# Peptides against a protein of PDB entry 5A53, part 203

Target 1, 230 residues: chain A of PDB entry 5A53
Amino acid sequence: LVENVKQALFIPGQSCNKNLHDIMVDLSALKKPDMKRFNRKNDIHPFEDMSPLEFFSEKNDCSLMVLMTSSKKRKNNMTFIRTFGYKIYDMIELMVADNFKLLSDFKKLTFTVGLKPMFTFQGAAFDTHPVYKQIKSLFLDFFRGESTDLQDVAGLQHVISMTIQGDFQDGEPLPNVLFRVYKLKSYKSDQGGKRLPRIELVEIGPRLDFKIGRIHTPSPDMVTEAHKKP

## One batch from the design tools (peptide; made by RFdiffusion4, then SolubleMPNN)

Design b2_p26_3_s2 (from b2_p26_3, 9 letters changed)
Fold by OpenDDE base, seed 2:
Structure b2_p26_3_s2 (fold): chain B 230 residues (1-230), chain A 26 residues (1-26)
Amino acid sequence: as target 1 above (230 residues)
Amino acid sequence: SYEELMEKNEEAEKFLEENYLRSKPL
């Protein structure tokens, strides 16, 4: 039994600024139609009290949430939250670096809203390191859309690419995650043979470099319950 | 390449299937 598409709720925090609002708009556009946005700022401190987020999860039937906050210590902070049974499962702070680009910074390309993106992950730590595994899990879960069996190659318009920015050793600060979005252009190979189409990836935005902040991880019991297959 | 992109996407989908997180209890 496959669950319905997870709905996302984007929440401006009290400290939400114009840049975060613009980032929120652009990132949430990739989650259409399966997203809601609050227009009002909410005073939420999820690492101090999670109860308001659990309330919003239940009230809005959203198992995905993104809280937009900014401070001197945590500039352009996107706290990504997942819930299980409307209880907090995990949280991660991802701070957007100042070098971000919006959709308006790229050539406007027509795309169909609601198509399932392709995903690419670059960096071995996405499979081995617990924090990067959480990020991989989160972004896959966030943007997977509808499970259509027909991954008709013709329908795959977008590629979400996530790259770990460089190598790191144990005890070193975790490198940023480079979030990139591409439109897939397929060209018919004029050579009438069984050759795979030539593709071009065109960046469409947003371009976000995420600095990793605070993390909340689920209890082992909650992990077991949330990963139960029918 | 197209093939490399498809392979990477299949790896990502496999990861998602193996690590599927329910939003609600069974």
Scores: peptide ipSAE 0.667, ipTM 0.958, DockQ to the pose 0.887; fails the geometry check
Fold by OpenDDE base, seed 1:
Structure b2_p26_3_s2 (fold): chain B 230 residues (1-230), chain A 26 residues (1-26)
Amino acid sequence: as target 1 above (230 residues)
Amino acid sequence: SYEELMEKNEEAEKFLEENYLRSKPL
């Protein structure tokens, strides 16, 4: 079963600013060709009313959405939404810190559109803590293209690294998630007769530090339905 | 630093090699 590649819809909210627009452009470039963007701002408040997002999910045939909003309380906020059967499955607010870097801040490297990134997750909480498990699941779903062949190391172009910024205890504020994108470069090592290809990671951007905001978790029934692989 | 970025890249490479080796279906 070729799992149909999940389509993403990027939505500028009413409060979308230039920085969020630029971040949206750069992040959505990693999801090409499986991405749509609205050119117009939409007044959507997903934690007050989810119905407009369900409508957009159905109308655009997109099971992934990203709402771009900014306020004094939630600056540079990217709300990531997943739908199942065009109903809201889960949502998470990820606020981009001011230290962000765009693709233009890095050395321009050509990349092939549509190549599936490899993911790396650094931090035990990605496997134990419910919020970080949701983030891991979300980003895997977001950038998992076609479930096709073991991309030979030769076909691996991009690595997305997600790191939890430090340790935390119960009741402490959740550390930021550091989002980094690397391009793999293969070099022929001239050392010692065995030309083992040396792989180097080159950061290509965007560089995003995500502060975790509000979360909507799926109902147990929706979890059960979504885990029913057809 | 550039060195810290290179160390993180080497750790990520090692993690990729280990996980890619592990994600090869036996």
Scores: peptide ipSAE 0.016, ipTM 0.379, DockQ to the pose 0.062
Fold by OpenDDE base, seed 3:
Structure b2_p26_3_s2 (fold): chain B 230 residues (1-230), chain A 26 residues (1-26)
Amino acid sequence: as target 1 above (230 residues)
Amino acid sequence: SYEELMEKNEEAEKFLEENYLRSKPL
């Protein structure tokens, strides 16, 4: 039995600014209809006290949360949180770089809400490095949507692409993760009697470059319980 | 290519199936 689609809660922190609000609106649009947003700022410091987030997870029946905060040390910070049994499973700070693009910076395209995205990951560290494995797991879990039997191009409307920005060695600062969203366009190519569908990717936004911040990892017991298959 | 996109998506789906996280206990 597959669980119901995981619901996301977007929370503006006390330090949430206009840029973070706009980013929150645009990123949360990709999670519709399985998304809630708070309209009020909440004074939450998840790396000091997790209890308010556990309370919001349970009260809103949301196993995914995103906290929007900004400071001099952690500018444009999106803290992604997952819960298991309404308890904190993991957390990661992803700080949006100043070069971000909103949906308004791209050509408006009509799209159906709730279609399952395709995913692409670029960079070997997504399969080897624990932090990038957590990011891969998080974004797959966050944007999975409903299970659809439509594996055809008609059922696959958009692509979420995540790229590690360059190579790194042990002890070096972790490279940024480049988040990109594309719409699939199918064209009938008339080449040589075999009409192979040509697919083009059109960037639709948002465009976000994530700097990695603080991380909370689950206990081994929570890992075991959360991975149990029926 | 489209084929490379499909392959990468299948790899991502396989990863998600192998690493599926429940939101609640069984």
Scores: peptide ipSAE 0.638, ipTM 0.953, DockQ to the pose 0.802
Fold by OpenDDE base, seed 4:
Structure b2_p26_3_s2 (fold): chain B 230 residues (1-230), chain A 26 residues (1-26)
Amino acid sequence: as target 1 above (230 residues)
Amino acid sequence: SYEELMEKNEEAEKFLEENYLRSKPL
């Protein structure tokens, strides 16, 4: 089954600033060609009223959305939204820390648009803790290209790495998620007449440290419907 | 060639599996 590539819509909120705009541009570049961006600010408060996002999902045929907002309480906030049947499935607030790096901060490397990234997840909580499971699921779903039964290994050019920043116990604040993007570089090493291919990971950006905010989880009924193969 | 690209990607996957991946890429 070729699942249709999920389209993403990037929405500047009313409080969107220059930093969030620049982050939006760089993060959305990784989702090309399967992305749309609004140029106008929209007054959307997804944890108060989800109806505007459902409307945008349907009108733009986008099952993925990212709302860009910033306040004193929630600085550089990226609200990631997924829809199922144009209804809100889940939401998560990921606040970008001030130490972020843009693509312009890294060595410009050419890459082919539309190639599926490989993912790495560092931290046991990505497989055990419900919040980090949702983050893992979200980012896999967000940057999954066409699910071809053929792993088109021929297209592997970049890796998205997600790391939980440190250990935590139950009841402690959830550690940040470190988002990193690397390009695979193959070098011909000529050591002793054996050309061993040397592969190196080169960071290409953006570099984002995500602080976890508010979460909306799907109803059990929506989970059941979303897992029904058509 | 396509074959040279496939070989480089198998080596890349192996390198990633050995150094960073505990689970096969989905």
Scores: peptide ipSAE 0.007, ipTM 0.373, DockQ to the pose 0.060

Design b2_p26_3_s3 (from b2_p26_3, 8 letters changed)
Fold by OpenDDE base, seed 5:
Structure b2_p26_3_s3 (fold): chain B 230 residues (1-230), chain A 26 residues (1-26)
Amino acid sequence: as target 1 above (230 residues)
Amino acid sequence: SYEELMKKNEEAEAFYEKNYLRSKPL
């Protein structure tokens, strides 16, 4: 049985500020139509008590959640949460750096809602390091959308790009993840040879540099259950 | 290039399929 498209819930925390609200609006626009947003602030501390998030997951039928909080220690913090059977599977804090750009900072381009993005991951650690593997898995779960077999190249409108910012060694602070969104422009090359369309990537936003914060990982038993194939 | 973009997207899809997480029990 193929599962339906995973639904996302965006939750303003009590400390949600204007910048986080604007980021939430822009990032959640990429998840349409499979997205809900709360209009009210909620006092949730997910690393102290996860029960409110499990409740919201079940009540909204959302297996993906994003909690928007900000403090002196964790400025512009987006806590990404996944659930399995409405229980917390994993959590990761991704703090947005102050150099962020909103959709309004880019040239407005027409965007078709509901098209499947292409993904590009840059950095070997996305395949080897457990934290970056979690981030890769999370963003694929978030934005992959409907499995239409029609990878009709003609329908591919946008690219989500994630890049690890530099190299790191064991025990060093984890580099930021650079989140970028591009519109794919295809040009017919009139040159008579190999008809590979010339493509250009035009950044459309948002532009987010994520600093990695706290992480919650599932139990081995929950990992086994969540990876069961029918 | 377009080919490089397609290849990277295929690698991402292969990763997704290999590491697919259910949202609900079977």
Scores: peptide ipSAE 0.716, ipTM 0.965, DockQ to the pose 0.847
Fold by OpenDDE base, seed 2:
Structure b2_p26_3_s3 (fold): chain B 230 residues (1-230), chain A 26 residues (1-26)
Amino acid sequence: as target 1 above (230 residues)
Amino acid sequence: SYEELMKKNEEAEAFYEKNYLRSKPL
């Protein structure tokens, strides 16, 4: 089953600021060409009323959405939304810490638009803890791109690394998720006759530390429907 | 205004706490 590439819609909320706009531009560049962006701010409160997001999902044919809002309590908040059948499947607030770096903070490397990134996940909680499992699922779904079997190895240009920032116990605050983007750079090692291709990871940005906020989990019924292979 | 937006975000937070399982940020 070739899953159709999920389209993403980036929505500036009413409180969207310059930093969030810049972050949105840089993050959305990794989702090109499968990305739309609104230029106007929208007054959307997804944890009060999800109906505007469902409407935008349907109207724009986007099963992925990112709402950019900022407040004193939720500074640089990116609400990631997934829909199934244009109905809200899940939502998660990921607040970008102030230590973020933009693509402009890194050495500009040319990259081919539309290449699927490889993901790496660091932290056992990505497989065990429900919140981190949702984050893992979300980011894999968000950046999966076209599943072409041949492009996965030969076209590997980018690695997205997601790391849980430290260990935590039950009852302790959920550590941030460190989002890092690397370009694979092949060097011809001219060391002594055997040209072993040296692959280096070069950080290209953006660099985002995500603080976890509010979460809407899918209903059991929607999970069952979404997992039904057509 | 920024204040109106803050108020709306607080209302949204209260609505979420009431109607959704706040996974406490553990």
Scores: peptide ipSAE 0.019, ipTM 0.464, DockQ to the pose 0.019; fails the geometry check
Fold by OpenDDE base, seed 4:
Structure b2_p26_3_s3 (fold): chain B 230 residues (1-230), chain A 26 residues (1-26)
Amino acid sequence: as target 1 above (230 residues)
Amino acid sequence: SYEELMKKNEEAEAFYEKNYLRSKPL
């Protein structure tokens, strides 16, 4: 089954700033061609009223949304939203730390648009803790390209790495998630007449450290509906 | 290694397929 590629909508909120705009441009470049961006700021408060996001999901045919907001309490906040049947499924606030790097901060490496990234997850909590499971699910869903039954490994050009920053105990603040993007470079190493292809990972950006904020989880009924095979 | 990275990606894809939200085609 070729599942339709999920479209993403990037929305600047009323409090969107230059840094968030630049981050939005760079992160959305990884989702091309399956991405739309609004040029106008929108006054949206998703944890107060979700209705505007449901409207935008339906009108733009986008099951993925990212709202860009910034306040004193929630600086450089990217609210990731998923919809199911144009209704809010889940939401998570991911605040970008000030140490971020843009694509312009790295060596300009060309990549082909539309190729599926390989993912790596570092930290046991991605498989055990509900919040990190949601983050894992979200990013896999967000950057999953066309589901071809053939993983054309020959088409793999980039890797997205997500790392939980350190260990934590129950009741402690959740560690940041380190988002890194690498390009796969194949080098012909001529060592001793055997051309072994050497593959190296080169960071290409953006580099984002995500602080976890507020979360909305789906209702059990919506989970059941979303997992029903058509 | 690249092989370890491929294995980790296969594990991530298998996790995704198990937890994947099937949008009904409208």
Scores: peptide ipSAE 0.000, ipTM 0.269, DockQ to the pose 0.565
Fold by OpenDDE base, seed 3:
Structure b2_p26_3_s3 (fold): chain B 230 residues (1-230), chain A 26 residues (1-26)
Amino acid sequence: as target 1 above (230 residues)
Amino acid sequence: SYEELMKKNEEAEAFYEKNYLRSKPL
């Protein structure tokens, strides 16, 4: 039995500012209809006490959460949280760089809400490095939506692209992850061979460059339980 | 290309299925 679509809760922290609020609104639009937002600020420090997040997970039946905070040390910080049985499974801080673009910075395009995205990951570390594997797992889990039999271009209206910003060696600071969203346009090819459709990708936003911050990883026992297949 | 996009998406789906996380116990 496949579980229902994972629900997301967006939480403004006490230090949430206008920029973070706007980013929250735009990023959460990609998770509709499977998303809730709090309108009130909540004083939550997840790396000090996780209990408030576990409470919100259970109370709202949300296994995905995003906490919006900002400080001098962690500017424009989005803490992504996953739960298993309403207990914290993992957390990662992703700080949005100042070069971000909102949906209002792009040409407004109509798209159907709730269609399954396509995903593209660029960078070998997404398949090898534990932190980038966690990011890949998280964003797939967050935005994949329902299973659909629609494997055609008509059923796949947008592309979520994640790119590691450059190469790095062991002991070096982890490169940023470039988050991009595109609308897929398909055209019939008139070429007489294997008629693969011609595609165009149009950026629709938001555009976010994520700096990696603090991470919480699950216990080995919780990993085993969360990966059990029926 | 379309083919490259589809291939990358299939690789992402395969990764998701391989690493599928339950939200609740069985």
Scores: peptide ipSAE 0.716, ipTM 0.965, DockQ to the pose 0.862

Design b2_p26_3_s4 (from b2_p26_3, 11 letters changed)
Fold by OpenDDE base, seed 1:
Structure b2_p26_3_s4 (fold): chain B 230 residues (1-230), chain A 26 residues (1-26)
Amino acid sequence: as target 1 above (230 residues)
Amino acid sequence: SYEELMAANQAALDYLEKNYLRSKPL
């Protein structure tokens, strides 16, 4: 069963600025060909009314959405939305810190479009803390392409790395999530008679430090329905 | 950081080892 690759819709909000647009372009490039992008700004407030997002999910056949907004309280905010049956499953605000880097800030490397990225998650909280578990689930779901057959070892070209920035205790502000994208370079190494491939990662961008904002968690019923594989 | 890059390299190596290097060389 080829699991239908989840389509992503990128939505500029009314407050979308040039920086967010550029970030949107670069992040959406990693989701090609399974990406749609609106060219017009839309006035959407997902934590006030989710109905417009459900409508866009259905109309565009997209189970993943990213709303790009910016305000004084929530600068460079990317709201990641997942739908199930065109109903809102979960949402999370991830605010991009001002230290972001675009693809243009890195050495241009050719990459094949549509290859499934490898993922790395650094920080125990990705497995234990509910918010970081949701982030892990979201990004895995967002960038999971087609099932690459084992023959696509040659196709493992990209690594998405997500790191929790430091330790935290209960009740403390949640550390940022460091989003990094690397290209894998394989070299033949003749170290010690074992031809172990030497692998090097080269950062290709974008580089995004995500501050965690508001979250909407799915209802237990929606969790149950979404885990029922058809 | 260098540490993040090294961690990402190691995790990519571990992933490749787990999924591909443990598979018999074609």
Scores: peptide ipSAE 0.025, ipTM 0.535, DockQ to the pose 0.053
Fold by OpenDDE base, seed 2:
Structure b2_p26_3_s4 (fold): chain B 230 residues (1-230), chain A 26 residues (1-26)
Amino acid sequence: as target 1 above (230 residues)
Amino acid sequence: SYEELMAANQAALDYLEKNYLRSKPL
């Protein structure tokens, strides 16, 4: 079964600022061609009323949404939303720290649009803790693209790395997730033997440190229905 | 940090080696 590539909709909220706009542009570039962006600000408060997001999901045929908002309490907030059957499945607020870097801050490397990223997840909590499991699932869903055969390893041009920033105990604030994007460079070894190619990773941006905010988790019924579709 | 970059690079290399490089040498 070729899973249809999930389309993403980027929505500027009413409080969207220049930094969030720039971040939105750069992050959405990694989702091309499978993304749409609104040019107008929309007054949406997803944790108060989800209905506008369900409407946008259906109207735009997008099962992924990112709402860009900023307030004193939630600065540079990216609310990631997934829908199932155009109903809200889950939501998570990821606030971008002020130390972010844009694609313009890195050496411009050409990348081919539509090539799939590899993923790396650093931190045991990505496999054990429910919030970090949701983040892992979300980013895999967001950037995985079409299920192409593993044969296209030669077409793997970039790596998305997600790292939990340090250890934490139960009841402590959840550490940030460090989002990094690298381009893979393969060098042929001039020595004609079966030597593994030299691989280098070059950071290409954006560089985002995500502070975790509010979360909406799916109902058990929605989890069951979402997993039934092969 | 440089250390975070190196750790992420190493993890990505290890991932590539494990999942891709062992099965199809480039």
Scores: peptide ipSAE 0.028, ipTM 0.520, DockQ to the pose 0.050
Fold by OpenDDE base, seed 3:
Structure b2_p26_3_s4 (fold): chain B 230 residues (1-230), chain A 26 residues (1-26)
Amino acid sequence: as target 1 above (230 residues)
Amino acid sequence: SYEELMAANQAALDYLEKNYLRSKPL
């Protein structure tokens, strides 16, 4: 079953700054061709009123949205939104730490647009903890390209790696999620044993450390409906 | 950190080895 590729809309909020704009440009480059960007700032507060986002989802035919805002409490904030039937399914605030690196900070490598990324998730909480399960689901939905049934390893160009930064206990602040992007390089190993291809991962950017903010979870009814539709 | 980068790289390599390299003989 070829699942339709989810389209993403990047929205600069009223408080969007140069750093957030640059991050938006670089992160959205990984979503090409399935991406739109607004050139104008929009005054949107998704945790106060979701209606503008539902309107933008419908008008742009985008089931994925990213709102770029910055405040003293929520610096470099990327609010990731998913919709189902143009209604808000879930939201999560991911604040980018000041140590971020842009694509320009890395060696420019040839990149084919539209190839499906591989994903790696480091940390048991990605499978057990509700918040990290939502993050895992979100990033899989966001950057999953066309479902090619052919897992052609030759078609695998890049790896998106997400790591939980350390261990945590119940009631402690949730550790950051380290977002990294690598290009896969395969080399034929001619060394006299099992011809295992040598794989090298080269970081290509962007490099983002996400602090987790506010979350909106889907209603039980929307979860049920989202699982029924193929 | 550098250590976190190395851990992420190793985990990505281990994932690739487990899921792609060992399962399909080229």
Scores: peptide ipSAE 0.023, ipTM 0.487, DockQ to the pose 0.047
Fold by OpenDDE base, seed 5:
Structure b2_p26_3_s4 (fold): chain B 230 residues (1-230), chain A 26 residues (1-26)
Amino acid sequence: as target 1 above (230 residues)
Amino acid sequence: SYEELMAANQAALDYLEKNYLRSKPL
């Protein structure tokens, strides 16, 4: 079964500001053509009532959602939501630090829409810690396009890098996740008869440092159902 | 060829792993 590319819905919350709107535009550009966005603000509080998000998931046929909100306690907050059968599977708050950079802050490079990014994860906690495992799973799920063998070969244009900002112990605040996007440049280097392509990475943006907020984890029953569907 | 493209892709991955994936994001 070719897993149909998961569609993403970007939702401005009532407290959505210009910075979050600009971040939404740039992040959604990486998900083209498989994204929708609302033009109007919606009063949604996902940790109080999930029913509006389930309704939007079903109505828009989107299994991925991003809610954009901002408050004094949760500044520049992107709530990432996944649904299964249009029911909430998991949620995570990722707050964008003020040092963010937009695509306009980088050298404009030609971007081919629909190419699957490569992923890189830096930090052992992405494979051991439940929160960072969820983040890894979420971003892989969010930016995975159709897996075709031909696309995997043609698609090496972009790299999404996610890094845990430093070490931490049990009971300490979880370090930020550093989100970076690079374009791969290949040069034909004729060094010594082996045409090893010289590869260079160029940062293209956006640059986002994510502070981890609230999390909703799936029920054991939903985990079992989600793993049963091929 | 597909093989040359796969080899270029692997070289790109290896370069990324060596130079960027292990590098702390600047």
Scores: peptide ipSAE 0.020, ipTM 0.540, DockQ to the pose 0.045

